# Ledger of designs, part 316: peptides against a protein of PDB entry 7RZF

Target 1, 358 residues: chain A of PDB entry 7RZF
Amino acid sequence: PFQEEHLKQLYKIVPIKDIRNLYVTFPIPDLQKYYKSNPGHYLGHLIGHEGPGSLLSELKSKGWVNTLVGGQKEGARGFMFFIINVDLTEEGLLHVEDIILHMFQYIQKLRAEGPQEWVFQECKDLNAVAFRFKDKERPRGYTSKIAGILHYYPLEEVLTAEYLLEEFRPDLIEMVLDKLRPENVRVAIVSKSFEGKTDRTEEWYGTQYKQEAIPDEVIKKWQNADLNGKFKLPTKNEFIPTNFEILPLEKEATPYPALIKDTAMSKLWFKQDDKFFLPKACLNFEFFSPFAYVDPLHCNMAYLYLELLKDSLNEYAYAAELAGLSYDLQNTIYGMYLSVKGYNDKQPILLKKIIEKM
Target 2, 358 residues: chain A of PDB entry 7RZF as posed
Amino acid sequence: PFQEEHLKQLYKIVPIKDIRNLYVTFPIPDLQKYYKSNPGHYLGHLIGHEGPGSLLSELKSKGWVNTLVGGQKEGARGFMFFIINVDLTEEGLLHVEDIILHMFQYIQKLRAEGPQEWVFQELKDLNAVAFRFKDKERPRGYTSKIAGILHYYPLEEVLTAEYLLEEFRPDLIEMVLDKLRPENVRVAIVSKSFEGKTDRTEEWYGTQYKQEAIPDEVIKKWQNADLNGKFKLPTKNEFIPTNFEILPLEKEATPYPALIKDTAMSKLWFKQDDKFFLPKANLNFEFFSPFAYVDPLHSNMAYLYLELLKDSLNEYAYAAELAGLSYDLQNTIYGMYLSVKGYNDKQPILLKKIIEKM

## One batch from the design tools (peptide; made by RFdiffusion4, then SolubleMPNN)

Design b2_p28_5_s4 (from b2_p28_5, 16 letters changed)
Fold by OpenDDE base, seed 2:
Structure b2_p28_5_s4 (fold): chain B 358 residues (1-358), chain A 28 residues (1-28)
Amino acid sequence: as target 1 above (358 residues)
Amino acid sequence: KEFEEFLHELANSDIEKEKEEYLKKLRE
């Protein structure tokens, strides 16, 4: 059991590499028996979300954080940890207390909204996609992994247990969320700026660190975290594929792209996949404009237009990425290039979103 | 030993790499 003496502690750690990280850690019960519901994954998905109204979006807007990860990790002796890990900017290193305040504000928002079955369903669907298209693991790694998993799961479920969410358990989500409180926190800051300012050395690896109690006033400040109106639950991810049908190879399939449309305004080439047999497609669009690069002014305007377009599409970028979709926009000497890649099922939706912003 | 291992892990963890690996697992 994590004794009370290990809670409400701040660790300042000197890294070997030039990294700036903040770890906000909460001891939680062992959740291995709840693998079918995986409440820690649900919370990690929301806390680690990168879309509009997310914790990360707010912290990025302030210039304090570059990236954020949330999730459960195994602990010793029948407990786990829930960890929120952030990559700090130089400015963020000065605002750690405020960053953690925002974390607790987001957690408070999650408490206020309560568990959402649709979010669980999205996690389930995303995991199903990941499982279905999981690359064949190397035999040695696979056998070692299976051996480890066999200690926790029935043999029949070993292959699927990590990926298959089956049970929505709002009670377990609330239980884990109730452990994410300031009175149950351990904070670690990793930065080279602590070099020469530490008073302890770890015996096994020689890691230099300083341990300090978090002041009661700071704990109280975090306990009194209000709802921040900037935080919102993510919108439904429209890009998650549900159809994985592979069309049969056409009898007249060409080994090279064939011109299937030739008009004054457009040419279309098509090649069916004859190698990978995946429910994926690559859509490439080249736009030609006689005005795009006529003079420096037009070049600058085309550049600015593309940057504005990219900014306007940023709200979809994370959701598309989670769903295995990507897009790319580039200026060319003749105009603009657009590519959309990934699972074919929802590509039309992403393409429509892009066109609507053009 | 567990605490020492924890500190060592934190001192050497690259969050960007963990995120890249996570995203890579989603894309592959």
Scores: peptide ipSAE 0.146, ipTM 0.749, DockQ to the pose 0.477
Fold by OpenDDE base, seed 1:
Structure b2_p28_5_s4 (fold): chain B 358 residues (1-358), chain A 28 residues (1-28)
Amino acid sequence: as target 1 above (358 residues)
Amino acid sequence: KEFEEFLHELANSDIEKEKEEYLKKLRE
C-alpha cells in the first residue's frame, strides 16, 4: 500500500510521444479473490461510460477531454489500483483541477445512487457475449497468458475468470467507492509542456518528472464535491444481444449476393454467410436522390443533413458499440449511404432508431 | 522499481489505443 507520504501527490511527467494524459490513481485492496463479482469492473463501466449524463460527456462538452478510461489495475502484492485515465485537450491541460472535481462529483453521484443490480447484469451480459465470441487467441500468446493466470485462478476457471460475473456484491462496490476519495489520490499529468520544467529523473528509464504535493485547499475542494445535476446513471443498453441462433445455410445459397427484391423504388440483395458462421450481419443501404448533387446548395444541404443526423444519433453510439453494433453514415455522389454491422439480434432496434431520426 | 515502472508506463501509454483495444475485445 502507498504510505501516507505518497498520497496527495502530483506528478508532472514528460512523455516521449506528443501525448497529454491525466491519471487519477487510488490505491485499493487486492480484489483478486472477488473476481466473480469484480466490483472494479462495475465501477470502471460507469466511470468510463460515454453516454448522456456520463463523466466523459460533460468533460467533452467543455472541450477538456477527448477520451476517458476507468478501471482497476494490478499493483504489488496486497493491493491494487483504481485508475481514471483521460486524454486531455490543450484546454483541458489548463483545467486539471476542475476535471478532477468533476470526477469526484461523478463518484459522489455513484455513492448517492448506490449499487445497481441491473448495471451489474448488463456487465455480466456484455462479458458473456465477449467470452462466447472471443476470437481464438494465437496459441503462443494464449499459453503465456494462461500460465500467468494460473497463479491467480484455479485451472478449471482460467478460461472464464476474466469474463465470469456471477455474484452481485454491492458491499464490495461500496468498499471500492469508499477508497475513491481525495485523501487517497495520486495524480499524474503527462505532457510535453513540462519539458525543461522538471527536477527529477527516474533512474531506470530516464523519465523526467516533477513531484509536488497537492495543496490542502485543492484536496478540500475535491472533498466538498457536490452533486452535479448533469451527471446521471446510464439508461439500459437495449442493444445487448440475447439471441445467438445461427440459421442453417439454405440449399440455394449463392456465393454472391442474389437479387431477392426488385421494384421501381428499391433493389434488395442478400447473401447468407457461408464462411464465418457467426450471429452477425451487415446491412448496407444506398439511398439515391436526383437532388443530392444538382448544385452546390443541394450538396451543402445534404452534408448538413447528414451531420445533424449523426449528431442526433450520438446518444446511441456508445451503447451500440458496447453491444457489438456499429453504424456508418456517409454522403455519396448519388445521395446517402447507411451501414449497420454487428450482432444481428438487435440490429433492427438500431436501424429503427436511425430511421426515426431521418 | 514499481514506482519507476509506473512512471515509465504512464509516459508511454496511449489511452485512446487502450480504449480501442478494450472495445475491440468486446467486439471479438
Scores: peptide ipSAE 0.132, ipTM 0.752, DockQ to the pose 0.504; fails the geometry check
Fold by OpenDDE base, seed 4:
Structure b2_p28_5_s4 (fold): chain B 358 residues (1-358), chain A 28 residues (1-28)
Amino acid sequence: as target 1 above (358 residues)
Amino acid sequence: KEFEEFLHELANSDIEKEKEEYLKKLRE
């Protein structure tokens, strides 16, 4: 266990690569025996969420953070870590205390809302999708991971143990949340800006670092983190596929796209999948406008329109991505291109959302 | 050794890559 001497410490670390990272680490009990409930995954899903009202959304809005990951990691014997990792901007490096304050505000929001069974169910469903299709997409990568997992899980459960959530344990979620406190924090900042400002060198790898105690006043500020009204739990992910039915290959299936609709206003090409046999589809739309590139003004307007459209769709981007859906919008010489890819089940929902914004 | 490994991991971690891998695991 981390001795009290290792808590409330700030480490300034010089990286080998030009990276700016913040690591907020909490020692937690060993949760390996609770892999069926995986409370760390539940919390990591919420803390690492990228939707509206998320921690990352707020930190991005301030220009301080590019990306955020939260989750449990293995520690030494008898304990684990819960770690919140963020990629810092140059500006974010100057606001580390405030970033961590926002982390504790979000954690406080999670405490106030309490464990949500629907969130657990969403995690379960996402993991089930991942498990179902993992072997089909990357068989070689899967076998190497299984070998590592055999050391941690019963042989019979090795294939499912990482993905299969079975038990909603709100008590364990609360227990982990109770460990995510300022008095139990270790902070590490990784930046080349600390070069020449360190006083210690790690003996094994030669990593240069400085260790400092976090001031009591800063700890108190984090302890007094209020509820920030900007933080909200995510909405239910409407894009998670539930139907994985694969339609039979038609007898007249062509090896190439066939023109199935030809009108003055539209042409439709269709090709059935004859190779992958996955419940996935790719929808591509090309919109033609004779005015798109008539002059620089129209070109700029078309560009601006697309940027505004992308911005308006950003609220769905993360949820779609988690559910194995993606969309792409591009300007073309002739107008606009839209692509929707991924699991076919919820593509109509995403397409509708796009059209409604258009 | 545990602390040294921790520092080394932090010094070499690519958070963007970790996030992409996480999202990829959810898509695959």
Scores: peptide ipSAE 0.153, ipTM 0.762, DockQ to the pose 0.525; fails the geometry check
Fold by OpenDDE base, seed 5:
Structure b2_p28_5_s4 (fold): chain B 358 residues (1-358), chain A 28 residues (1-28)
Amino acid sequence: as target 1 above (358 residues)
Amino acid sequence: KEFEEFLHELANSDIEKEKEEYLKKLRE
């Protein structure tokens, strides 16, 4: 267990790579026995969420953070860590205290809202999707994952343990949230800007670092984190697939795309998958406009239109990605290209969202 | 050793890679 002496510490670390990272770490109890509920995953899902009203969305809007990851990590025997990691901008490096304040504001929002069973169910559904298709991973990656799990889980559960969310335990979620407090924090900032400003060197790897106590006034500021009205829980992810049926190969299946519709305004090619046999599809749309590249003004307008369209779709991008869907929008010399890829079940929903914004 | 390993991991951690790996796990 981290002794009180290791808490409320700030570490400034010199990286080998040119990276700017902030790590906010909390010691938590060993939760391995609660793998069926996995409260750390629940919290990591919310804290690491990228949708509207998320912690990352707000920090990005400030220009302080590029990416954010939240989750539990294994520690020494008898304890784990909950870590919030962010990629800092140059400006963000100057606002670390404020970034951490926003983290505690979001955590306070999670406390105020309480554990949500629907969020747990969403995590469960996402994990079930991942598990169902795990066997299609390359054997080498699968073996390495299994080897790691064998140390923690019964052999019978090893295959499912990482993915098996079965029990909603709001009490455990609240317990972990109670550990995510300023008095229980360890902060590390990784930046080349600390080069030549460190006073310690780690013996094993030669990592240069400086250790400082976080001032009590700063801890108190974080303890008094209020609710920030910009933070909201995510909406339900509508893109999570539920149907994984693979249609039988048609007798007349062609090895190449066949023209199935030919009209004055549209052509449609279709190829059934005869190789992978996955419940996935690729939808590719090319839109032709006679006005797209007529002159520089039209080119600029087409560019601006696409940028605005992408911006308007950003609210769905993360939810789609979590659900194994992706989309791409590009300008072409003749107009616009749209691609939707991933699990086929909810592709129509995503496509509809795109069209509604167009 | 645990603290040194922690520092080393932080110094070499690629958050983007971790995120990509997480997202890959969700996509697989």
Scores: peptide ipSAE 0.121, ipTM 0.757, DockQ to the pose 0.499

Design b2_p28_6_s1 (from b2_p28_6, 12 letters changed)
Fold by OpenDDE base, seed 4:
Structure b2_p28_6_s1 (fold): chain B 358 residues (1-358), chain A 28 residues (1-28)
Amino acid sequence: as target 1 above (358 residues)
Amino acid sequence: DLDEKFVREVLEESYKFPNMKSGYFPPR
């Protein structure tokens, strides 16, 4: 349904709330029939990635963007949208053209590298984890949702179709990437800074906006997006759980943490899960240092150390989060606190990474 | 109107965005 007149358009929108948002969208073919390969999810995973060499990491490094979401969204009949949505800083609002240039540079990097089967496999594995541990929906909402989904999927696949990836289709990934071009872009900027600078009013909510064509010069700049050497594919996510075995409850399982190690250098408490029966663990470490709070200098050094440690671990933070792992590091009056939470299978890997950076 | 519909969509998503995690759109 989008004609040429609807493409290469810029919308300046006045919000009610004080938000700054850049919404970049591309009309794409209806991908519903390709749910088993879900090429839009593959691209959304990469474009929305937060790791080193990602689009977001570069835009954050420039102080232009706080958060980024990428992916496919349903449109009207016969088409979808691919969306890149970012939360803009005040500075980022001044650099929208450059932000979008970086988006196209990243997309160009994806074209240059081509579809990666290992990335598809990670998406598959992550979705399998998400499906396996999906919270039980309320029966009423669940029934209504299923009824809606039955229009799109075979009955036998309705429960799994949204999560289970089965087919690596590099051709479909390339097809979607070919639609992510400047000539197909629609851009919306949401900011109060457009107040009094609009000429249209949206009928339903009375939202004030301005629509203008993106200048051909700007489109050409985006079309000529080169390879930016800062953009890289993510590294393999080593934190994705593969073992979900729940160990049987021990006969001597205590309702409270039991002291299982008591030495001059360490105490260890353990409690087996007797309630949730999930393949998850919470590892909590309290480190005691006689030097942590001896004087203000040592206190400041301990603080700076922890901030540097957190910064050094940032490369793993997103990959761990995607895999359902989290960590927390805090200064305490006696030293430091470390917590590692989530699926137990890859916790030792994350813990090792943390210790190697300490 | 496709433009007004787009403006509405952008606003709806923009108001949700601060509460969403970065990354990709989760499965529905």
Scores: peptide ipSAE 0.452, ipTM 0.884, DockQ to the pose 0.554; fails the geometry check
Fold by OpenDDE base, seed 3:
Structure b2_p28_6_s1 (fold): chain B 358 residues (1-358), chain A 28 residues (1-28)
Amino acid sequence: as target 1 above (358 residues)
Amino acid sequence: DLDEKFVREVLEESYKFPNMKSGYFPPR
């Protein structure tokens, strides 16, 4: 556990590379014994969410943050950290206090809504998918990892303990949320803008930094974080696969794509998987328009249309990705290209969402 | 010391971050 002298501290760090980063950390209890409920993963899922009403969506809308990662990390001496890490814009570097205020507003929203069993269930289902389709790690890495895990888990659970959520523990979620307070915060800002403004040197890398106490008035502002009406819990992820059935190889299966439909307006090619035997599909659509590149105006309109379409689909992009679905949209000299890839079960849902936005 | 260790940790994570996708830390 950190002593009081280590809390409410701000570190200004000079990087070698041109990066702008805000690293917000909270000391938390060792949660390893709670692996079956994993309350830190639940909170990381929500705090790191990218959907509408998320912390990241609001910070992006202000032009302050590009990316955000939230979650638990192993600590030293029998404690862990909860971390919120963001990539800062140049403007965001000027608004660090306000960014952290928004973090506490989102955390306050999570306290107000309380633990949600459906969110836990989504985390459970996502982890189950990830476990089921985990790529074969290299034997050395896998063996070393298992050996490390054996120190923490029963032998019977070692293979599953990192992935399988079993117990919804709202009490533990609330316990971790109670540690995510301004009085328990450590803040680091990484920016070249601190060059020549530091007074300490880190021993191993010679990194220049400054450490200072966060003013009590700033801590109080964060402690009094009101509910921000822009923050909402995510909607249910409709893209999580539940059917993993692999269809048998057809007797007439061709080694190459076969033309299975030929009409005046469409051609359809199909190739069944004969190699990987995964419950995945790749859907590729090429759309042809005689107007797409007829002149520079139409070319620019086609480009703008696709950018607007991509923007309109951003609300689904993160949820689809979490569920192992992806899409790609590209302009072609003849029109546009759409690709939908991943688990086949919910591809029709994603495809429908794309078509509804077209 | 704890401050220097923290600075190192922050730097190491910050250098990895551009290659990390937004969201939560997936199960390992």
Scores: peptide ipSAE 0.448, ipTM 0.882, DockQ to the pose 0.606
Fold by OpenDDE base, seed 5:
Structure b2_p28_6_s1 (fold): chain B 358 residues (1-358), chain A 28 residues (1-28)
Amino acid sequence: as target 1 above (358 residues)
Amino acid sequence: DLDEKFVREVLEESYKFPNMKSGYFPPR
């Protein structure tokens, strides 16, 4: 059990590789018995979100963080950890206290908004999609995993327990949020910049580190985290597929793409899937412009346009990825290439969003 | 030592990060 002496500690760790990382952890109760509601997954979804008004979006806008992962992790018997882990920029390494302040501001925003049933439903739907289309694991790995989880779940639920959310429990979400406080924090910073500034050596790997108490003034600063008006709950993910119907193979289905539309302005090729039988599609668009590669100026303008377009679509990129959709935009010598891939049901929505930004 | 175990855990997770996409921890 973590005693009070293990809380509010800062660890400065020297890596072998040139990495900069901030690892923020909170001890939480064992949530395994609450697998049907999985409040840690709910919080991980929000804290780890990448959309507008998210923690990561703000920290990226400051130039402090490249990537962020949030969620629960298994601990020893009787407790778990909630972890927020970030990849730090060189500038972010100088602003660790402020990064953690932003984490507590976001957590405070989650407390102020309270648990949202629609967010739980979104997590449920995403997990259901992930379960339905889970790749076949190797039989040995699958059987070993099942044997391991039989200790924690009823036999009838073992296959689904990790994915299927069934119960919205706002009380448990609030309980976990109440553990995400500065009083319960352990912080680790991983950077080569601590080389020669450490006083301890880890026994197994010889890792050099320093441990120090976080100053009470810093803890108090984090305790007084205000509501940052830049933080917002995500919007509803409009890309989550709901229709998984597979259309029957047409009698005249060709083994190669057939030209189905030929006009002065457009040609369209189509091939039905005859192999995978998944509710997925690949849409590929090639746009031709006589001006795309005429001179260096036009080439640079086309490049700049595409970068601006990508930036304008970034708000949808994460939501699309979560829903099993992706897009790609590339410059070509003839103009532009667009690809949209993934579940077919919501591809028209994503395509419309792309076209509206063009 | 709980501190040394924590240091090891942090390092192991940090070495995975350069190749991890941002987001939440998926269901294990």
Scores: peptide ipSAE 0.447, ipTM 0.880, DockQ to the pose 0.567
Fold by OpenDDE base, seed 2:
Structure b2_p28_6_s1 (fold): chain B 358 residues (1-358), chain A 28 residues (1-28)
Amino acid sequence: as target 1 above (358 residues)
Amino acid sequence: DLDEKFVREVLEESYKFPNMKSGYFPPR
């Protein structure tokens, strides 16, 4: 349905809200029949990644982008879209061409590295976790959703088809990557800075916009995107849970935290979960220092220490979040507070990483 | 029509985006 005349177009859109967005889209084939391999999800996972060497990491380092989302979206019959959407800074709004160049450099890196089975396995494992612990939807909403999905999936697979990856299909990943080219791009920039510079009005909402062709020189610049040495595939996510065993409730389980260790230097309280029965834990640590808040200098030193510690842990933050783990570090009037929450299986790994940076 | 539809789609997504976490579109 997209003819050549609809490709290589730039849309400048005036929002009602004070937002700055870059919306980059590619028409792709309908991938619905490939739900077992979901190549668009694989690519969305990588393009949307936040770790070191990611597209977002580089764009953030330049101060051009705050947030990035990548992935597939449903289109009309017989096609889908692959979308890269970013929240632009004021500076980023001036560098849209270079931001898109970096997108194509990252895509070129993905082509050069080729499809990675280990990345597919991580996507599979993450989706399996998401499926296993999917919140019970409201029955009416769930029924309506299932009814819609029945048009696309066999009845026996309807419950799982959106989550369970079964087949590694490198050929389909490459096929989608081959559609992520400058000649197939549609670009929209959303900014109030286009107010009074538009020549069209959208009929339904009265949205003012301008449409123009992207210059051939700009398309060619993006087509010649080289490998940027700053872009790297993510490292393996060490935090993905694989053990979901729920320990039996002990007969002596207390309704409140019990003191299980009492020493001159440490106290430990423990409470087993008696309500939710999830393979999750909450670890809370309070560190006491007589120096933490003795004077303004020590307060500032304690603050700076935590900021440096947080910065040193940023490399793990996204991987932990994806795996359903979180950590929190706070200054307290007595010292420092650390919290680690989420699936229990890999919490020791995250805790070790935190301690190694302390 | 296709252009206006695209403009509407972009706006709808852009208004949701500031509240979205970075990353990939989650499974529905």
Scores: peptide ipSAE 0.445, ipTM 0.881, DockQ to the pose 0.567

